# Designs tried in a protein design run: peptides against a protein of PDB entry 3J47. Part 101

Target 1, 121 residues: chain A of PDB entry 3J47
Amino acid sequence: IRLTNQLKSLKGLQSKLKDVVEYLDKVINKELPINHTILGKLQDVFNLLPNLGTPDDDEIDVENHDRINISNNLQKALTVKTNDELMVIYISNLVRSIIAFDDLIENKIQNKKIQEQRVKD
Target 2, 69 residues: chain B of PDB entry 3J47
Amino acid sequence: YEEKEESNLAATKSMVKIAEQYSKRIEEEKELTEEELKTRYVGRQDPKKHLSETADETLENNIVSVLTA

## One batch from the design tools (peptide; made by RFdiffusion4, then SolubleMPNN)

Design b2_p22_8_s3 (from b2_p22_8, 12 letters changed)
Fold by OpenDDE base, seed 4:
Structure b2_p22_8_s3 (fold): chain B 121 residues (1-121), chain C 69 residues (1-69), chain A 22 residues (1-22)
Amino acid sequence: as target 1 above (121 residues)
Amino acid sequence: as target 2 above (69 residues)
Amino acid sequence: DLDKLKQEYTEKLIQFREESLK
């Protein structure tokens, strides 16, 4: 279960990284403005990622450290995209919840009106 | 490495498509909420019900997107 | 922060519905 979840998370991170790259390319091309909120959330995800990946092995060659830093920066970028996607999903769920709540209120209002009409009859 | 990069590129394109679909669903949800508001004002239940149903569909699609992610 | 924003949005929606009932 944990290994499968880690693999899934890694795949999600990889996908998100690609989305971030695409987003960054659009920003570089001035096609889209920089969304600071998305960037901030992405940074937060990247800051949470390093806590999973440092095995204590002292002898990691400097080249691996740069690759790990590039991979961490890339993983940070991917984490930002995943966070952006998760944020979009969260916002969508929130919006749907709000709509459902609005419908509930309307149903209550209608039920109250029906009850008032029945009392008048 | 190249195959992984290509796979990542394909996955990224898929995520962009999902994001576009999500944006469209959010717009559909907003339209439903507006119809509900109009229905409250006019006292007609049918437009409000339709808006609620569209909002629910939008929510379901977002949930499926989250579960697939 | 996102959960807080969602909560605030939900609260605003509740208030809007209450105002519509008045």
Scores: peptide ipSAE 0.450, ipTM 0.840, DockQ to the pose 0.018; fails the geometry check
Fold by OpenDDE base, seed 3:
Structure b2_p22_8_s3 (fold): chain B 121 residues (1-121), chain C 69 residues (1-69), chain A 22 residues (1-22)
Amino acid sequence: as target 1 above (121 residues)
Amino acid sequence: as target 2 above (69 residues)
Amino acid sequence: DLDKLKQEYTEKLIQFREESLK
């Protein structure tokens, strides 16, 4: 469900972006009048897009990080963060597996002791 | 689309919470291991079982977190 | 590094299991 929703959102964004490009091309070709409302919304979207071109601005606000997954440089930083999170999850799973195995071992030891005691009896 | 965006935002907030919960889960896992160690000394099967169950729950939550990320 | 650490933990777990079985 979650992955399907993410994929649907991404497809919707892609379609909208394509429509915007097609609209801009038509406006450039003077085939359609400029819709000022759409352009204003597009400008707002572009202003919310991280500057793809300048690597130097350190103040990447955390809220922009989700939108910046579209932008390669911030995408790298977010990819690193995602990798770190995946590492933590992986370590956690290992630790749980270790505990589960320790319990299984102890259960086996107890079972063996019970069997040995039954044989002595 | 909006429902999915809300779900993604909730998932991201959940990831932050998962980091905090992860630290707590590591501590809970250590406590479980200590109880298991204590149970080895006491020879009582029940505390050890409870520790195992809590470890399994901790593992399951981590797996769900990985699948969510 | 993480995969190596995971592998080391898994190996330690297996060893602990074997020692617990002896």
Scores: peptide ipSAE 0.447, ipTM 0.844, DockQ to the pose 0.015; fails the geometry check
Fold by OpenDDE base, seed 1:
Structure b2_p22_8_s3 (fold): chain B 121 residues (1-121), chain C 69 residues (1-69), chain A 22 residues (1-22)
Amino acid sequence: as target 1 above (121 residues)
Amino acid sequence: as target 2 above (69 residues)
Amino acid sequence: DLDKLKQEYTEKLIQFREESLK
């Protein structure tokens, strides 16, 4: 039962990741705007993943305690890694937005200068 | 268990590589911003446009790299 | 928290545009 639930959760996560990838591809292709809410929801899902892999403390036979701790540590490490990746994506998107805004501002300034020159001529 | 560990290790190594690529792309973006600033001071439109385009491409590549991780 | 940070960043970008228009 537990392994089946883990597999199901992993499959669900895999499907969600696929959906996120598809969304990000659409954003890259300028088909859709960057939706910050999707990234936040993804982070929430990843933050919940460690909790899904923690066996409820109540049924731990003493012999499996070390293996469970190792599994939990691995899951924690994977969670940290995933959070770092998400942070990188977030920062990258922010940087792209900053650059795009800087370009827009400069274009506006240039357009204003061109208009002022046309009025003087 | 071992196969899963190997897969996780491979994934971790791939993520480290992606992080390095991301760091490099961030630096490229910074250089583009500096060129944009220089173009703003010189009043030359063309270099600034090129810088902006390069920054956009760098960010696109970063997103694709993260999506493929 | 990240969504809030993104919102704050977006607001700063809007302010920068407004300042550049003055």
Scores: peptide ipSAE 0.448, ipTM 0.834, DockQ to the pose 0.018; fails the geometry check
Fold by OpenDDE base, seed 5:
Structure b2_p22_8_s3 (fold): chain B 121 residues (1-121), chain C 69 residues (1-69), chain A 22 residues (1-22)
Amino acid sequence: as target 1 above (121 residues)
Amino acid sequence: as target 2 above (69 residues)
Amino acid sequence: DLDKLKQEYTEKLIQFREESLK
């Protein structure tokens, strides 16, 4: 029963990852806008992945523990790396949004100046 | 095991390259913002528009990079 | 946490735009 549930969860995760890749490809191709909510949920899933791959420490025999620990450490390292990459992407998007906003403010200031000049004429 | 390790190493190298490209794009975005500041002082519309367009392009590239990561 | 930070930044940008229009 537990193994079947784990396999089902892994299959579900694999399907979700496939959907994310497909979504990302569509955004790269400018077919869809970036959904920040989807990205945030994906980050949350990745942050929870290390906990999903740690079977509760109790029942697994010592010899499988080293391979599982290596796999868990590798999975944890991959998760940390993925989180770092997602963080960099997020910061980059924020910076771009700030710049776009600054440009919008400047455009509004220019428009206001043009209107003030027209009222004086 | 070896094939998986090789795939992970290749993926890691690709990510490092993406991070370097991202850092370069951030620097380009900063330069554009500085040009906007200079354009605000000069009072000319054209340089500001170009800076805005470059900032938008930088944002778009970051979004694409995030989606590809 | 990241989404919250993004939201706060967006709100600050909106406020700055409103101040620039006054």
Scores: peptide ipSAE 0.446, ipTM 0.834, DockQ to the pose 0.017; fails the geometry check

## One batch from the design tools (peptide; made by RFdiffusion4, then SolubleMPNN)

Design b2_p23_1_s1 (from b2_p23_1, 18 letters changed)
Fold by OpenDDE base, seed 4:
Structure b2_p23_1_s1 (fold): chain B 121 residues (1-121), chain C 69 residues (1-69), chain A 23 residues (1-23)
Amino acid sequence: as target 1 above (121 residues)
Amino acid sequence: as target 2 above (69 residues)
Amino acid sequence: SLLEKLKELINKIVETLKKLEEE
């Protein structure tokens, strides 16, 4: 199970990296602006896998390895950043839920107090 | 490559700014929750409502930020 | 008690956010 999940995460990362590479190629070819697609793909990957661990350096073949590693490192950095942002968003949503819950509790308490006052009258 | 790096750097800076804004929104939400707690003790509904509204606004802004991102 | 627990959860979330900002 754990290994399978790790493999799945790795495959997801690999797919994302591939997508980023494809995007980079498109940018090099002036088909797309550099920022939007990388960010979009990173976002998509993070949306699918919020707990994407540090993308391990995929051993890409040594000759293209440096460029791919730099690209991978940048992608990793962007992925980490996007993950952090998503985590912040997630936490914020949790906080919202907590606040909403608190409001519900308070409303319940208020309703109880109103009922108690009505019984005393 | 350099242009891409610059663009990525700019995007990263923008994301950092969004994160900072989000942090500020979270703090605003916390303040609202504290006011709600105070209101619960004082029995004043109005401050509690205001806190709740501010918390909701903070949350909405966070959601919008997530959606925009 | 539930409200206190909620506050604690909120505080934990805020702390987590602060840690993320520091990273």
Scores: peptide ipSAE 0.342, ipTM 0.834, DockQ to the pose 0.013; fails the geometry check
Fold by OpenDDE base, seed 5:
Structure b2_p23_1_s1 (fold): chain B 121 residues (1-121), chain C 69 residues (1-69), chain A 23 residues (1-23)
Amino acid sequence: as target 1 above (121 residues)
Amino acid sequence: as target 2 above (69 residues)
Amino acid sequence: SLLEKLKELINKIVETLKKLEEE
């Protein structure tokens, strides 16, 4: 279990690093402002993170230069937050769907009872 | 770097707000479910309808939140 | 039969919610 989680975390980190490199290349080329691409990449990483199952494992203190670490930590935090928000929204939608379904069932039951009463009359 | 940090902070604040809104919507949905339960016992359609409507509103809000996230 | 199917679906949803709460 721990080793599997570590491997997943490493893969996630590897993907993130690749994304960072791509971002840096784009910044060098002046194609995109720094923040949007990094956020997009972090989102990609987080889209992979639900598959990683480790919300906590991202505390890898990357000892790299202060600015890059701060940016990565912030991006990571934002990504976690975004994922949490998406999960909450998803759960809420499910709950609403359930309630709507329950209401539909109840309506159908009532309609059936009304029809049965009409047949008895 | 500073602009990115500011953007991330703003995004984080927005997410917290969305979470709070979601929690409120969940509570509204629960209230609707309770009204449906009561209506099942009383045989009155009106409470059930109200619960259903509240649940629908909660769902819509969640959908909007997902679309805006 | 349709009502029974709907009831089954509701029960499945309820079970799913319970599982989510347990996680």
Scores: peptide ipSAE 0.297, ipTM 0.827, DockQ to the pose 0.010; fails the geometry check
Fold by OpenDDE base, seed 2:
Structure b2_p23_1_s1 (fold): chain B 121 residues (1-121), chain C 69 residues (1-69), chain A 23 residues (1-23)
Amino acid sequence: as target 1 above (121 residues)
Amino acid sequence: as target 2 above (69 residues)
Amino acid sequence: SLLEKLKELINKIVETLKKLEEE
């Protein structure tokens, strides 16, 4: 199960890495703006890679491992950053929703007061 | 690898910019909330409405940012 | 009181966002 999950995560990461590379190539070619698609793909990676936090130490070969590890660490870092940004956006949306709700309550209170005044007149 | 790093760096910079924009939007939302509070105290509907509208606009911008992210 | 609580909640969220930005 764990190994399968790791393999799946690795495969997902590999796929995302490929997608990121493809996106980068498209950006270099001025075909697509960098931010939106990368962010979406990073989100997809986060959704596909819930366990980015478990550094399991398994001994994969050193030399390709450093560049791949740097790339993976960078992708992980970018994924984390994207997740953080998404969290910020989510929280902001929540705040806005709360403010909107407060405004609705206030509007309701004001409407009630207006109605009470109309009844008194 | 270098191209990927540069792209990741650019993406990171873009994310920082988005975070800054988000912070600014939060501040705008706070200002709107203060205006709503002032409107509530003054009993003037107009400032409250304006605050509500600005909060909604901020929300919409965040939603658009989420959708575009 | 409800509005004050809401403001407090908003402030907490803003503080949380600031913390996230600092991280």
Scores: peptide ipSAE 0.351, ipTM 0.837, DockQ to the pose 0.013; fails the geometry check
Fold by OpenDDE base, seed 3:
Structure b2_p23_1_s1 (fold): chain B 121 residues (1-121), chain C 69 residues (1-69), chain A 23 residues (1-23)
Amino acid sequence: as target 1 above (121 residues)
Amino acid sequence: as target 2 above (69 residues)
Amino acid sequence: SLLEKLKELINKIVETLKKLEEE
């Protein structure tokens, strides 16, 4: 039972990894946009997989190692793109906040002018 | 797994749309800033209010984009 | 002074966006 469950979980992980690879291939081919959520999940997978990128484990078949390295490099590139996009969004939000703040200042100035006029009357 | 893939695909499509909208929002924000500057000089309340509202809408859209992402 | 600081911040944001677009 436990071994069967572990095998099922491993098969599920393998399927998920295949889906990620297919997604990455589609992104490379510009068929699909980069999904940050998929990238984040891939990062989580890599973080949970101890040292997949450390060359020191001699027993990983060279082909698998190359594929893992390519995947890691692509994931890194996607992470950079994601960070850039998030930065743009953050900057845009900041600009909007600044504009809103400017409007608030102007409203306060107008209110002061109205109060000054009321004192003169 | 399939549901997660579909969700990721939908999220990806949303992100592309957000990127396009973001570019448009940046342009709208620039226009608003110019109108606000003009409104400050002209002293007309209506253009200033409109600029403020458009800036707020742009901000809201960015927040929604961040929350969706 | 606050308005000037705001303008400076906006300009920094625009510059950052331009750099990102060029990359």
Scores: peptide ipSAE 0.329, ipTM 0.833, DockQ to the pose 0.012; fails the geometry check

Design b2_p23_1_s2 (from b2_p23_1, 19 letters changed)
Fold by OpenDDE base, seed 3:
Structure b2_p23_1_s2 (fold): chain B 121 residues (1-121), chain C 69 residues (1-69), chain A 23 residues (1-23)
Amino acid sequence: as target 1 above (121 residues)
Amino acid sequence: as target 2 above (69 residues)
Amino acid sequence: DLLEKLKELINKIVETLKKIEES
């Protein structure tokens, strides 16, 4: 029963990985934009993977288990890296927005000074 | 599995390149901010506009990089 | 104050990028 459930989970993971690969191929080929929903689902899978991939002591063929664990660790690392990159981009965009806002404030101040000077003349 | 590993490696290399580009863009943004500060003191409209435009261009490039990543 | 916050955010981004590069 437990082994059967593990096999079913592995099959589910394999199917999801296939979907991710297909999506990545479409993104590489510029056929589809990066879907944030897929990234979210991948993150959800990774959040579940530590709970699913805890190698309980069952005699699963070490080679397949190691390959799956390596693949999962690599995917996790890539997901973390992608998240960090997105965070950096988000912060950069925020910084640019702040700079633009500062420029707008300065322009407004300058315009006010020009108007005040016109009233004095 | 091998194809996935290769794809992951390529993605990792791309991310490193993006990080380097991002660091360069951040430095360019800092330079622009310094020019804006200088322009604020000098009262010249043109340098401030140029700084704002460069900051916007840097932002756009980052957005495009995110969209293409 | 806004400029200082912006600088802090930029520094955080740079630090994050360095951590990613080291990973």
Scores: peptide ipSAE 0.339, ipTM 0.829, DockQ to the pose 0.015
Fold by OpenDDE base, seed 2:
Structure b2_p23_1_s2 (fold): chain B 121 residues (1-121), chain C 69 residues (1-69), chain A 23 residues (1-23)
Amino acid sequence: as target 1 above (121 residues)
Amino acid sequence: as target 2 above (69 residues)
Amino acid sequence: DLLEKLKELINKIVETLKKIEES
């Protein structure tokens, strides 16, 4: 299970890294603005990787050129940011659902009271 | 490297701001729930409706924020 | 009882958000 999750996370990270690389290449070529597409892709990665638990400090092999490590760190940071944002959104939606449910219960109680009053009249 | 660090810092600051905004929205939702609770005690539908509407607005704002983030 | 449970759930969400902010 853990190994499978790690492999999945690695694959997701790899895919995201590839996407980020492609995005960076497009930015270098002045084809796309930097921020929106990266965020969208990061969201896609999070949607694909729901269980990004605390990324274990898996020692990213130091052997890859400093630029790749920095890119990975940025991608990881962006991924974490996107995950946090998605979590906030999810929680917000949950809260809204709860409030809506509370309103429904209150409405039901009020309806019941109205019915009881009608029976007494 | 410096540009990336600056971008990460800006992103982090943006995240903190979003979290603060979210916390504020949650507080607004709580206030709405309290108003709804008060409306239950008063037996008036109007405050409850207002609370529900405010909760919905808070939710909409959160959805919009998620969509725009 | 249901309202109380709802409040508890909201509080849990708020606590979770606070943890996220602290992280």
Scores: peptide ipSAE 0.331, ipTM 0.831, DockQ to the pose 0.013; fails the geometry check
Fold by OpenDDE base, seed 5:
Structure b2_p23_1_s2 (fold): chain B 121 residues (1-121), chain C 69 residues (1-69), chain A 23 residues (1-23)
Amino acid sequence: as target 1 above (121 residues)
Amino acid sequence: as target 2 above (69 residues)
Amino acid sequence: DLLEKLKELINKIVETLKKIEES
């Protein structure tokens, strides 16, 4: 059962990848307009693809090797994009934390001034 | 498979939205910093409070973005 | 001293924001 489900999933993925390749070929040949939504979905699919390039299987046909390299390059590109997005989020959080800290310091300074004024009165 | 595809599509859309929100958040942070500067000069608590609140909102949005990513 | 530290922090924030804008 589990193996059958995995095979079904793999076959589904293979069919979808084939459809994507056919679509991309049609777009390259200007037979169809570029659909940004489809391209985005394809990128997402490639990001979810495991690194197909296990270097140890030397017996993969040259054609499969090129396809694997293309898939790996796309996966790498998507990984880089994801890392960049995470980095932006991290920097944003850091900036917010610094702003909050600045406000805390300012509040502390104000409180100190209020206390000094009370001592003078 | 279809559910996973839908989830990935939603995630991708969220990432694009996060980029736009990030630019907006940066602007909100700048506004807060300007308000803090103004409050230092004017000595009024109100602008400082507003800046602090805007910074907090920006922080919350970033946290939500991190949780969604 | 606290005011100076606050100014330094604000300057760091401004610098960080500028770097983000340039990126």
Scores: peptide ipSAE 0.346, ipTM 0.829, DockQ to the pose 0.009
Fold by OpenDDE base, seed 4:
Structure b2_p23_1_s2 (fold): chain B 121 residues (1-121), chain C 69 residues (1-69), chain A 23 residues (1-23)
Amino acid sequence: as target 1 above (121 residues)
Amino acid sequence: as target 2 above (69 residues)
Amino acid sequence: DLLEKLKELINKIVETLKKIEES
């Protein structure tokens, strides 16, 4: 049961990874813009399937095991990279929001000062 | 396998570079925000606005760079 | 107070980026 679930998860991850690769190829070719939603879904899949990188010690031919491990390591590295990029984007957006909020507060303060000055006149 | 590893290494290096650039841009934004704060105390609205705009531009460039990477 | 919170947030972001860079 556990092995079957792991296999199913791996197959799902493989399919998703294929989709991501296809998407990345399209982005590289400037055929499509970077779709953040795809990246987010990829991250979600990786977050839900943290154990996909642990090769179960079953007698998978050493070559296939190595390929799977290499693929998993590469996928993990790619996932980490993608997560880092998304985090950077998120942080950047947060910072922008904060700056905008600061500007709004300043504008409000200025407006209040202008109103107070008008009342004094 | 070796080609894939090399590609991953190159991608990782590129990501590190992007992260460094992002960190630098965040620092620039912080500096701008600090200047805005100083300007707010001095009551000079125009300099504060200019700083805010510069911060926004810096952030925009950062986002574009991250998206392009 | 808002400005200080903003600074704190920015500092947290910078720290996070540094951690990512170190990883």
Scores: peptide ipSAE 0.347, ipTM 0.835, DockQ to the pose 0.014; fails the geometry check

Design b2_p23_1_s3 (from b2_p23_1, 19 letters changed)
Fold by OpenDDE base, seed 3:
Structure b2_p23_1_s3 (fold): chain B 121 residues (1-121), chain C 69 residues (1-69), chain A 23 residues (1-23)
Amino acid sequence: as target 1 above (121 residues)
Amino acid sequence: as target 2 above (69 residues)
Amino acid sequence: DILQKLKELIEKIVETLKKLEEE
């Protein structure tokens, strides 16, 4: 029963991973916009997956375990890289918003100065 | 497995390209900010507006890149 | 002050991107 449930969970993970790959291929091909919800769900799956970096000493076939660990480490690295990239884009958007806000303030100051000149005339 | 490695490599290359594009956009934004500073000194309406428009365009491009990344 | 903070944020982003490119 437990082994069957683990196998079912592994199959579910494999299916989800296939869906992620298919999604990434569609994004690369510009067929679909990046669905942030899929990335968020992938992160949630990683957060719910017990630390795949804790070697649970269970005798699962070293070859499959190494392939899964390499795949998980690579996926973790890609997730971190994607998060860093999204963070950079977010900060850039903040920077542009600040520049636009500074311009708005300057325009408001100029408009006020023009009104003050009109009241003196 | 090989398909996944290839997909990961392609994704990594795409991320590097996005990072390069982002670095270029940051430089463009910096140039705009310098023009805004110059316009603040000159008091001419037109250069400030142009800087604001280019900052907005740079912002839009980053938003589109976030939405497409 | 805001422009200087903005510049510092941009510089940090550029540095982060360079580190990510080197990885």
Scores: peptide ipSAE 0.349, ipTM 0.833, DockQ to the pose 0.015
Fold by OpenDDE base, seed 2:
Structure b2_p23_1_s3 (fold): chain B 121 residues (1-121), chain C 69 residues (1-69), chain A 23 residues (1-23)
Amino acid sequence: as target 1 above (121 residues)
Amino acid sequence: as target 2 above (69 residues)
Amino acid sequence: DILQKLKELIEKIVETLKKLEEE
């Protein structure tokens, strides 16, 4: 069971690495801008695999591909950072929507008061 | 790799600055809401419309910031 | 009340972003 889960996680990481490589190839070919799509794919991978990779798990495979692991850790960190930034912007938009909604409620209350006054006249 | 890291660091700093500017805009919108509350007592509709327009402009700026992030 | 709670939430998010920038 534990070994099977580790193998599944490793296969997931391998698939993610393949997607990152494919994205990097598209960036090298100038088909896509460098940063936005890598982040998007990494976000998709994090959404599909929420349990993949506290920074501590990346220390184990250091022996043969240090540069690739460092690059993946950097890409993961950048993806987390971008997700946090997007979350802040989303919450900010939600706040503005709530303020606008409060104003709409107030306008409706005022319009109702004006209508009630017109019925009394 | 280094150029990407530097670009992402610069983008993050820009987003933090946008978040601070947004927090300030929310405070300004709250002040306008207080003025709208006061204007509800004074019976003039014009300040309420201006507040709503300012809130909408603030929302639009956040949406543009999200799209450009 | 709702607007104040919302501002507090935004301030917490800004603080979280600052912490992430410092790391």
Scores: peptide ipSAE 0.350, ipTM 0.833, DockQ to the pose 0.017
Fold by OpenDDE base, seed 1:
Structure b2_p23_1_s3 (fold): chain B 121 residues (1-121), chain C 69 residues (1-69), chain A 23 residues (1-23)
Amino acid sequence: as target 1 above (121 residues)
Amino acid sequence: as target 2 above (69 residues)
Amino acid sequence: DILQKLKELIEKIVETLKKLEEE
């Protein structure tokens, strides 16, 4: 049961990885726009699977290994690019939240001054 | 392979340029917020609101630029 | 006090962005 479930999960992951490769190829070919949601999910998969790029297994054919390493390096480079983009967006949102907070503080100070003036009248 | 590496390098260079533009816009926003602070001391509320709105627009343009890159 | 903390937070964000750009 456990081994069968692991094999099923691995097959599901392999199918999803294939779908991602096909999606990335379509994005490279400009057939589809970059979907940030798909890219974010791919990053989450890479963050959850840190060691998929370290083949501990010595003997699998050198030619396929070079293609897999190049594909992994490219996926890593695309993942880094997307992570950097998401980081810039996150920082921008933080800065926007900061400005909105400054405006809120100012509005509170103004409201307090208006109330103090109304109490003096 | 080489074409893909060149495309990745070009994309990375574009991302660095976007980061530089973002850093510059953050500095412009900071200058605007400092001018708002100075204007608060002068007691003119209207210039401060306009500066805050301009800072928000600058941030929005940064977010859109990052999303389109 | 809050505005100064906000300024410090923005400065830290800008510094973090510069470090990320240098990597």
Scores: peptide ipSAE 0.347, ipTM 0.838, DockQ to the pose 0.013
Fold by OpenDDE base, seed 5:
Structure b2_p23_1_s3 (fold): chain B 121 residues (1-121), chain C 69 residues (1-69), chain A 23 residues (1-23)
Amino acid sequence: as target 1 above (121 residues)
Amino acid sequence: as target 2 above (69 residues)
Amino acid sequence: DILQKLKELIEKIVETLKKLEEE
């Protein structure tokens, strides 16, 4: 039962991967516009692939190695894209934090000036 | 599996949109910083406050984007 | 002085963001 379910899931993934490949081929051939949704799904599939590719030490046929390499390359590309997106978000947060810090410093300077003026009066 | 794929697709689309929004937010933050700079020279507190508020909004949006990612 | 340094830091971040966008 568990093995059958895994096999069914793998077949489903394989079918979906095939559909994605067919879609990518159509996009490359300019038969269809680039659908960002499909690219996103591919990314998700690839992010899930590392969990599929724990190589138990058994003789994976050479054809599977090439497919695994293609999968790994796409996964790597997707990981890079995800990393870039996270980096952009991180930098954005950093910029906002800096701006907030600038405002805090300026407020502190103003408060200090107000206190100095009150001592002079 | 399909639900997870759909969720990931939605997340990825959201992330692309966030990246575009981020670029726009950076520009808004830059404008705010310029207004703060001007406010320091003019001694008028109001433009500086507005710049600070816009920067904060930009920061909040980035945080929300990170949390969504 | 601190505000100028902060401005410079912001400018560096903005420059870094532009570079990342170009990649």
Scores: peptide ipSAE 0.340, ipTM 0.836, DockQ to the pose 0.012; fails the geometry check

